# Peptides against a protein of PDB entry 5OOQ: the designs that were tried, part 67

Target 1, 227 residues: chain A of PDB entry 5OOQ
Amino acid sequence: YREDVRQVVTHPANALSFLQPGRLVEISVNGKDNYGWGAVVDFAKRINKRNPSAVYTDHESYIVNVVVNTMYIDSPVNLLKPFNPTLPEGIRPAEEGEKSICAVIPITLDSIKSIGNLRLYMPKDIRASGQKETVGKSLREVNRRFPDGIPVLDPVKNMKIEDEDFLKLMKKIDVLNTKLSSNPLTNSMRLEELYGKYSRKHDLHEDMKQLKRKISESQAVIQLDDL

## One batch from the design tools (peptide; made by RFdiffusion4, then SolubleMPNN)

Design b2_p15_3_s2 (from b2_p15_3 with P1M F7E)
Fold by OpenDDE base, seed 5:
Structure b2_p15_3_s2 (fold): chain B 227 residues (1-227), chain A 15 residues (1-15)
Amino acid sequence: as target 1 above (227 residues)
Amino acid sequence: MPPLPYEEDTSPIPP
């Protein structure tokens, strides 16, 4: 159901009017490379100069240029071609423990996971030296302020998607979410899983604390026996 | 506090 919602939200008829400069979008390239939240620079209709008769799907028919602050530092960003959403090999987000840099990447609408309700104040010339890094600082500040995630545009209230089938889909999701939230067994199992994870983490933390105490006590006893 | 580098905007691009 989430993918069905995403397909409707990211359709050009709905998404393009909300891709203003600075619009925050959550980016997943090819369903594999998660860059997190980036900022829209601009968008353009995809034109293949080599094959003007190329037909693209609706979700591939536009290119969105976005600033991300999660690009792996050793990614070959110099090989990025303007308005080419086919990213070179090695262009990827930084993994845990890796350093990241700011980059402008061209993506398709299909690479948008979510559209946020926030817009950054964008520099006039994003290609100027240091401007991408300024946007990167702004992205970090937003992520700091919204630890639970950036608020997403409401497809119905904000985006005014009034398609009957979409409204039925949204209603179904709301009913399922309500049932999941109201089910005392799912809440008790999640509470038991959370308490089981917290109890395992607390038991592991208490076990680690007890193990550290036993190690410290054993080291103290060894130091006392060596005196 | 430094000014927010962002604003809430739920409006579409005007036609």
Scores: peptide ipSAE 0.467, ipTM 0.891, DockQ to the pose 0.430
Fold by OpenDDE base, seed 4:
Parts: structure tokens; C-alpha cells; sequence
Structure b2_p15_3_s2 (fold): chain B 227 residues (1-227), chain A 15 residues (1-15)
């Protein structure tokens, strides 16, 4: 259900209006590289100069440039290509005990885990010397102020996502959070229907089917271990 | 206290 909410929230129709400069977003690249909370610099529609006819999914159709303060210090940040969300090998967050630096990374909407209700005051030119570090200090201050995590935008109250199916999903999540016993499989099916409404492109349907299969497989394994 | 480097903003960008 959390992933399903995330897909709706990070859809261009909903997310882009909240990706103002300085907007805090929680970043997870490829589901494995957690950069934590970063600050939006800007975003642009993804254009493939080599293949102008390239069709991207809705969640991959925009590139968001974000400042993170968790980049591993020895990451090859010089190899980062502007507006290329395919990050070079070795671009990763710092692990425990490693030093981190501030970097601007291009990500897709799919790499946004959550959108915060806070915006940083951003420097006019983030690419100027020392400006990323200023943002990094601001990020550290925010994290210090919110030790339990940065508040997330309310999809309904703040983002005004008023789709009836989404509202039903949110209500179900609330019920499920109160009742741990609700069958996760039934909830995943409704999520597909919800994403199907937002996804104009066939490719997102396939990705959702694969995710559902993985969730079902994982649940089947958990049920086998409980037996 | 130093000014907060952030503000709460729950508003969308005007279309």
C-alpha cells in the first residue's frame, strides 16, 4: 500500500506542482541507494537527444535535480551527466562510518520516496562554489530539528489528490494499519486499478504486475515460514 | 535563534 500511495503521489500530475526549488524530498535510487532527504533544485521533462522518439513512463518522464548531503565522498561525482538519471557506477550514498559530501544528482520521479512539507531557502546559483555545502548545512539543520523524520505532505489535505479510488485506498490503509490481519493481496489488486487510472502508458501496467508478483511471492514465503 | 533555513510550504506551484 505504501508503494501504491507513492506511485500516485509521485505521478507527474500530482508531484510536479510540489517540486519547487528547495522542496525536501526523500530519495531512494533504484530501491537500494537511500540518500535520505534532499532538496529540489529544479526539474525538466526528460528528453533523449539520441532517441527523440523515446517514450518514458510517467514516473521516468521527468528529471529532478536534487541536492543531497549523503553522497559518498569517493563517488565519481565528476562523471554525473546533467539530466541523465542513469547514474555512473560508484555513485552511492555514504555508508555508516564513511564521509559524505554534497552533490546534485539527477533523479526520476520514481526515485522519490516521499515529498516533504518543508522547503529550504535555496541559493540563487546552486552550482556556484560553496552553495551546495550551504544547502547541506540547511539539510543537517532540518534533520536536527526533526529527529523523528521530516513531515510528509498529506496527499489529500495538502496535495489535493481527490480521486475517489485514491481516497478509498487511503481509507483502506488506515483500516489496515489498525487491523494488521488484512490480507495484503486484496489491497494490491485495488492498487493496480488505481495506478491504471493514472498510468496512460502500457509500460507502467507491466511494472505494476511485476511488483504485485514480487509482493505475492514475498507474502507466500512469509506464510510458509509461519507454517 | 538563527533564522530557520526552511519554511513549511504546502502550496502547489501555480499552473
Amino acid sequence: as target 1 above (227 residues)
Amino acid sequence: MPPLPYEEDTSPIPP
Scores: peptide ipSAE 0.462, ipTM 0.891, DockQ to the pose 0.533
Fold by OpenDDE base, seed 1:
Structure b2_p15_3_s2 (fold): chain B 227 residues (1-227), chain A 15 residues (1-15)
Amino acid sequence: as target 1 above (227 residues)
Amino acid sequence: MPPLPYEEDTSPIPP
């Protein structure tokens, strides 16, 4: 179901209007290379100058240029061609323990995993010296502020996707998520943990109240013996 | 605090 949602969200009819400069998008190239969240520079319709009759799928018909801050430092970034989504060999995200660099990569809509509700303030000329690094710093700051992930655009509320089948799909997902969260077993374990904590707290509070009463009664008896 | 390098934008590009 998540892939079905992604297919609808990343369709040109829905996605392009939200690919403004600075729009944050989560990037996964070829389903393998996860660059994380990047910032949109621009997009253009894919044109094959060598084969003008080339027909692309809807999700491959546009090229989105994005700034990423997770490019492996030794990647041949100099071989990147603007508006060519066929990435050279060796272009990959940095792995754990590897150093990363900021780069502009051309991707297809199919390489967008999610579209964020946040938009960076972009430099006017991203290709100028040091501008990519500035965007990279902004991306790091966003990731720092959203450790649980960048908020995703609501497909219905924000993107206004009104397709009936899509709405049905979203409802099904919501019901499934609710059922998973409301699973009596998960709720019973949490309820048992919560009830265990509450029962312990209530027992302790009642014990403290009883102890305070006994102390007060004992003090009252001592005061009566002194009369 | 330095100004936020981002804003929330849920609006589409005007056609």
Scores: peptide ipSAE 0.465, ipTM 0.890, DockQ to the pose 0.408
Fold by OpenDDE base, seed 3:
Parts: sequence; C-alpha cells; structure tokens
Structure b2_p15_3_s2 (fold): chain B 227 residues (1-227), chain A 15 residues (1-15)
Amino acid sequence: as target 1 above (227 residues)
Amino acid sequence: MPPLPYEEDTSPIPP
C-alpha cells in the first residue's frame, strides 16, 4: 500500500506541480541506490531524439535534475549526461566510511521515494563552480535540523489529491496500520483506474501548458511587431 | 543566526 501511495504521489499529474527549484525529494534509484534527500534543480519532459515515437511510462516520461550530497567521491560524474536518467556504471551513493561529494543527477519520477514540504533557496546557476557544494551545505543543515526525517507533503491536505479511490486507499492504509489485511489485488485494479484519471489530467495540464506557451509566444511576437 | 537556507512550501506551481 505504501508503494501504491508512492505511485499516485509521483505520477506526473500530481508530482510535477511540486517540483519547484529547491524542492526537497527523497531519492532511490533502481530500488537500491539511496541518495537520501536531494534538492530539485528543474525538470523536463523526456524526449528521445533518436526515437521521437518512443513511449515512456508516466513515471518515466519526465526527467528531474536533483542535487545530492551523497555521491561517492570516485563516481564517474563526468560521464553524467544532462537529461539522461540512465546513469553510467559506477554512479552510486557513498557507503559507510566512504567520502561523498555533491552532484547533479538526472532521475525519473519513479526514483522519487517522497516529496518534502521544504524548499531550499537555490543558486541561480547550479552548474557554476562551488554552487552545488553550497546546496550540499544547505542539505546538511536541513538534515541536522530534522534528525527524524524531513516532513513529507500531505497527499490530501497539501497535494490536493481528492480522488475518491485514493482517499479510500488512504483510509484503508490508516485502517490497515491498525489491521494488517493482505489483499493487494483489489487495490491494483483501483490503481489502474486512478492512473487512467491522472493520465487524462496530465494530458489536460500539458494542453494548458502548450496553450500558455502559444499565448506567450503570440504576445512576444506582438511586442516585437510593436517595436 | 544565519538565515535559514530553506522555507516551508506546500503550494503547487501556479498553473
């Protein structure tokens, strides 16, 4: 059920509006590489230039660039490609006793474990020398202040996920935290329905974003013609 | 005290 909640929360229709610069997110790549809490730099829709017809899952359809302060020092960070979530071999978090560095890594929404209620103040140019280390210091300070973990956004109160099936899922989790009942299959069918609803919402959101871009472009053209 | 490097933000990006 926690994974079911994570799938809903990290769906583009819900997550993208909360991936502002500096947003803290908990990062786990491939279910094994735990980078801890990082800070969002930006995000973009995943585009395959070699295969424009490539269809990605909803959770893999966006790339989120995040600053982490837990990168293993000897990781081949120079091989990182912006907007390529397929990380080179050797890119991993530092283990106990290893030194870590700050790095910007591209991840998918599926690599987000949780979304925090905090945002860091981000430098304007994170790629400039020393800027990622500044973010790294801020991350350390946050972790010092929140030893029990960074507060997570409330899916209902903060993210306004008001879908009836999701609310039922949350209620079931609350009940199941009190009563361990094991029937995951009935929840999976409802998740597919939820994903269908979120996909439609996302399509509408992208359409609105495209419309806003067209309006802005048209206004820019009008301003150029008035000059 | 140095200013907090963070703020609480529970708002979405404005549409």
Scores: peptide ipSAE 0.467, ipTM 0.896, DockQ to the pose 0.389; fails the geometry check

Design b2_p15_3_s3 (from b2_p15_3 with P1M P5G F7E)
Fold by OpenDDE base, seed 1:
Structure b2_p15_3_s3 (fold): chain B 227 residues (1-227), chain A 15 residues (1-15)
Amino acid sequence: as target 1 above (227 residues)
Amino acid sequence: MPPLGYEEDTSPIPP
């Protein structure tokens, strides 16, 4: 269901009006390269000059240029082609312990995981020396201020997605989230009742905590599979 | 630049 929501939110009919300069977007390229939150520079309709008859899917029909501050320092950023979302080999986010740099990368709408409710103040010329690093500092500051994650635009309240099937989807997700929030509690209460009976004989408090964690993890996995 | 470097904006691009 999360992917279904993402498909609707990132559809050109919904997303493009919220891709203003400085808009924060969460970026995952090819479903594997997570750059985290970046800032939109601009976007354009994808045009294949070599094959004008090329038909792209809706999610691949636009190119969004984004500033990221998580580019691996040794990535061949000089090989990046403007308005080419097919990234050169070696273009990747920095892993844990690796140094990162700021870069502008062209992505498709399909590489947007979420759209934030925040916009950075963008320099007029992002390609000028030091401007990407300024945006990178702003991105770091935002991430520092929002340790639990950058707030996402509300698809219904903010983006005004009023499609009936989408609203049904959102309602279903809310019900599942409520059930998943209540089920750990219900299962934890049952576990607490069960372990409360056992803890009178054995100090099973640690086992109960571990089991609660495992249940929570299992439910999170189920939620990821169902959503 | 404003001190925060960012703002909340839930508005679409004007038509």
Scores: peptide ipSAE 0.438, ipTM 0.868, DockQ to the pose 0.591
Fold by OpenDDE base, seed 2:
Structure b2_p15_3_s3 (fold): chain B 227 residues (1-227), chain A 15 residues (1-15)
Amino acid sequence: as target 1 above (227 residues)
Amino acid sequence: MPPLGYEEDTSPIPP
């Protein structure tokens, strides 16, 4: 059930509106590399320049750049490519007793475990010297203030996910947390119906974003012609 | 930078 909730929450139709700069997200890459809580820098639609016809799943169709403070110090961070979620070999979080550094890593939506209700104040240029370390200090301070974990966005109250099947899923989780009775089989069939609804919402969201970009670009061109 | 370095924000990006 937690994975079903994660799939809905991290779907582009829901998640993208909450990936503002500084948004805290809990990161797990490929289900094995846990970086903990990081801060969103930016995101973009995934474009394969080598294969423009490449089809990605919804959860792999966007790249999110995040600052983490848990990168293993001897990781080959110089091999990281912006907006390439295929991480080089040796890129991993520090284990217990290892030293860590701050790094910006590109991840997919599928690598987001949770979306927090907190945003860091982000520097304008995260690539400038010392800026990642500043964000790393802020991340440490947040973790210090929230020893029981960073508060997660409420999918219903905050994210306004009002799908009936999702609400039923949430109610079931609440009942299960109360009664300790799990019936996992009923959730997979409902997830497909949810994805069909979210796909339509996603298309509308992308159309609106593209329209706003075109308007902004057109206004910028008009301002250049008036100069 | 504000003293806390973070804020609670439950708002979406404006469409």
Scores: peptide ipSAE 0.436, ipTM 0.872, DockQ to the pose 0.411; fails the geometry check
Fold by OpenDDE base, seed 4:
Structure b2_p15_3_s3 (fold): chain B 227 residues (1-227), chain A 15 residues (1-15)
Amino acid sequence: as target 1 above (227 residues)
Amino acid sequence: MPPLGYEEDTSPIPP
């Protein structure tokens, strides 16, 4: 269901109007490389100069340039091709303990995990020396201020997605989340209570079996003494 | 630049 919501939210008809310069977006490339929250620089319709007749899916039909501050320091960022979302080998987020740098990467809409309700103030020329690092400082400050995560745009209230099937999907998710939030703690306590009851019942049953054996053994001894 | 370096913006790009 979360993926279904993501597909609707990241569709060009919904997403593009919220991809203003400085818009914070959560980035996951190919479902594997999590760059975290980055800032939108700009976007453009994807054009293949080598194959002008290339047809892209809706989610791949636009390229979004984003500033990230989580690029691995030894990534071959010089091999990044403008407006090419096919990233060179070795372009990846920094892992734990690795150093990161600021980079501008081209991504598709399909690489957007979520769209934030915040916009950074962007430099006029992000490609000028030191400007990416300025945005990187702003990203760090935002992450510091929102330790529980950057607030996500509400698909209905903010993005005005009024599709009936989407609204039904959102209601289903809300019901499931309510059930999942209410049930685990209550179910864990009930499971512990049930386990305690089952354990006690098993112990009593074993005690009864042992008692019945002792009674039968004592009766057998009495019958042997009467023979 | 405002001191925070960011703002809340829930509005779409104007047409």
Scores: peptide ipSAE 0.433, ipTM 0.868, DockQ to the pose 0.522
Fold by OpenDDE base, seed 3:
Structure b2_p15_3_s3 (fold): chain B 227 residues (1-227), chain A 15 residues (1-15)
Amino acid sequence: as target 1 above (227 residues)
Amino acid sequence: MPPLGYEEDTSPIPP
């Protein structure tokens, strides 16, 4: 059930509007490499330059660049490619007793465990020398202030996920948390319906965004012609 | 007090 909630929350139709610069997100790459809470730098739609016809799943269709302060110090961070979520071998979090550094890593939406209700004030140029470390200090301070974890965005109250099937899922989780029942919700069909709705919503949102961009571009051209 | 390097933000990016 928690995974079902995570899948809905991290769907592009829901997550992207909350991935502002400085947004805190909890990061787990491939369900194995836990980087903890990081700060969003930016995001972009995943483009395969070698295969423009490549189709990605919804959760793999965007790349989010995040600052983490838990990168193993000897990780080959120089091999990181911007907007390539396929991380080089040896890119991993520091283990207990190992030293860590700050790094910017590209991740997919599927690598987001949770979205926090906090945003850091981000430097204008995160790639400039010392800027990642500044963000790293801010992350440490936040973690110090929230020892029990950073507060997560409420999917309903904050993210406005008001889909009836999702609300039913949340209610079931609440009931299950009270009953300690291990029964898997076979809500697979409802989840597919939810994904279908979110996919359609995302397509419409992207169309609107493209339209707004075209309008802005046309206005900029008009303004240049008037100069 | 050092300026809080963070804030609470529960708002979405405007469409």
Scores: peptide ipSAE 0.441, ipTM 0.871, DockQ to the pose 0.388

Design b2_p15_3_s4 (from b2_p15_3 with F7E)
Fold by OpenDDE base, seed 3:
Structure b2_p15_3_s4 (fold): chain B 227 residues (1-227), chain A 15 residues (1-15)
Amino acid sequence: as target 1 above (227 residues)
Amino acid sequence: PPPLPYEEDTSPIPP
């Protein structure tokens, strides 16, 4: 059920509007590499230049660049490719007793474990020398202030996920936290229906965003012609 | 005290 909630929360239709620069997110790559809380730099739609017809799952259709302060110091960070979520071999978080550094890594939405209610003040140019380390200091300060963990965005109150099936899921989780009830399969079919609804909502949102861009571009062209 | 390097933000990006 927690994974079901995570999948809904990290769906593009819900997550993207909360991935502002500096947004704190908890990062787990491939379910194995836990980087802890990092800060969002930016995100972009995943485009395969070699195969423009490539279809990605909803959770893999966007790349999020995040600053982490837990990168293993000897990781081949120079091999990181911007907007390539397939991380080179050896890119991993530092283990206990190992030294860590700050790095910007590209991840998919599927690598987001949770979205925090906090945003860091981000430098304008995170790629400039020393800027990642500044963010790293800010992350350490946040972790110091929140030893029990960074507060997570409320999916209903904050993210405004008001889908009836999702609300039922949340209620079931609340009940299950009190009662272990058994039928995961019925919840999976409802989850697929939820994903279908979110996918359609996302498509509409992207269409509206594209339309707004076209309108803005057309207005800019008109203003240039009037100049 | 030094200013907080963070703020609480529960708002979405405006469409």
Scores: peptide ipSAE 0.494, ipTM 0.903, DockQ to the pose 0.385
Fold by OpenDDE base, seed 5:
Structure b2_p15_3_s4 (fold): chain B 227 residues (1-227), chain A 15 residues (1-15)
Amino acid sequence: as target 1 above (227 residues)
Amino acid sequence: PPPLPYEEDTSPIPP
C-alpha cells in the first residue's frame, strides 16, 4: 500500500507543482541508495538529445536536481553529468562511520520516497563555492529539529489528490492503521513480544548476570577453599 | 535564536 501511495504522489501530475526550489524530498535511488532528505534545486523534462524519440515512463520523464548532504566523500562526484539520472559507478551515500559531503545529484521522480511540507531558503547560485555546504548545514538543522522525521505533505489536504481509487486506498490505510493502533491485543502481543524479547533479553541478561555472579561466587569460594 | 533556514510551505507552484 505504501508503494501504491508513493506511485500516485510522485506522478508528474501531482509531484511537479510541489517541487519548488528548496522543497525537501526523501531520496532513494534505484530502491537501494538512501540519501535521506535532500533539497530540490530545480527540475526539467527529460530530453534525450541522442534519441529524441525515446519514450520514458511517467516517473522517469522528469529529472529533479537535488542537494544531498549524505554523499560518500570518495564518490566520483566530478563524473556526475548534469541532467543525467544514470549515476556513475561509485556514486553512493556514506555508510555508517564514513564521511559525507554535499552534492547535487540528478534523480528521477521514481527516486522520491516522500515529499516534505518544508522548503529551505536556497542560495541564488547553488553551484557557487560553499553554497552546497550552506544547504547541507540547513539540512542538518532540519534533521536536528525533526528527530522523528520531517513532516510529509498530506496527499489529500495539501496535494489535493482527489482520485477516487486513491481516496479508497487512503481510507484503507487509515482503517488498517486505526485497527493496528486500536487493537489492544496486537499492541499487547507486540508489547508482550517486545517485552518478551526485552524481558527475554533482560531475563537472559539477568540470568547471565546471575550466572556470572554464581560463577564469580563459586570461583571466590573455590579460591577461599584453596587458600 | 538564529532564523530558521526553512519554512512550512504546503502550496503548489502557481500555474
Scores: peptide ipSAE 0.494, ipTM 0.897, DockQ to the pose 0.445
Fold by OpenDDE base, seed 4:
Structure b2_p15_3_s4 (fold): chain B 227 residues (1-227), chain A 15 residues (1-15)
Amino acid sequence: as target 1 above (227 residues)
Amino acid sequence: PPPLPYEEDTSPIPP
């Protein structure tokens, strides 16, 4: 359900209007590289100069430039290509005990885990010397102020996502949070229908089908262990 | 206290 909400929230139709400069977003690249909360610099529609006919999924169709303060210090940040979300090998968050630096990384909407309700005051020129570090200090201050995590935008109240199916999804999540016993499988099927409304592209439907299969498989394993 | 480097902003970009 959380992933389903994330897909709706991070859809261009909903997310782009909230990706103002300084918007805090929680970043997870490829589902494994967690950079934590970063600040939006800007975004642009993804254009493949080598293949202008390339069709991207809705969640991959935009590049968001974000400042993170959790980049591993020895990451080859000089190899970062503007507007290329395919990050070079070695670009990763610092692990525990490692030193981190500030960097601007290009990500897709799919790499946004959460959109915060906070917006940093951004320098006019983030590429100027020392400006990324200024943002890094601001990020540290925010994290200090919010030790329990940065508040997330309310999809309904703030983002005004008023789709009936989405509202039903949110209600189901609330019910499930209160009643752990409700079969997560039945709820995942409705999420696919919800995403189908937002995604006109066939590729997202396949990804959702695969995700549903994985969820079903995981639940089947859990049920087998409980037997 | 030093001014906060952030503000709460729940508004969308104006169309």
Scores: peptide ipSAE 0.494, ipTM 0.899, DockQ to the pose 0.531
Fold by OpenDDE base, seed 1:
Structure b2_p15_3_s4 (fold): chain B 227 residues (1-227), chain A 15 residues (1-15)
Amino acid sequence: as target 1 above (227 residues)
Amino acid sequence: PPPLPYEEDTSPIPP
């Protein structure tokens, strides 16, 4: 269901109007390279000058240039071609413990995991020296302020996706989330049943202890009468 | 405090 939502949200008909300069987007290239949240620079329709007859899917028909601050420092960023979403070998996010740098990468809509409700104030010339690093600092500040994650645009309220099937999908997800949240209630009911069993066991143990005490007291009284 | 480097924007690009 999450992938279905992503497909609808990242469709050009819905996404492009929200890809203003500075828009925060969560980036995963080829479903494996997670760059985290980046900032949109611009976008353009994908044109293959060598093969004008090339037909792209809707999600591959546009190129979005994004600033990321998670590029591995030793990545061959000099081999990046503007408006070419086919990234050179070695272009990857930094792993844990590796140093990262800021870079502008061209991605397709299919590489967008989510669209945030925040926009950064972008420099006029992102290609100027030091400007990428400024955006990188801004990204770090945003991540610091939103430790639980950057808020995502509401597909219905903000993006105004009114497709009936999409609305049904969203309702199903909401029901599932409610059921998942009620699973703690089911687990709490099981816990209550477990606590109820524990309470019953405790009560039975206390009753047995009281009975043993009464028996011992009665035996003590009988021993006094046999003297 | 330094101005926030971001703003909330839920609006689409004007046509």
Scores: peptide ipSAE 0.494, ipTM 0.898, DockQ to the pose 0.457

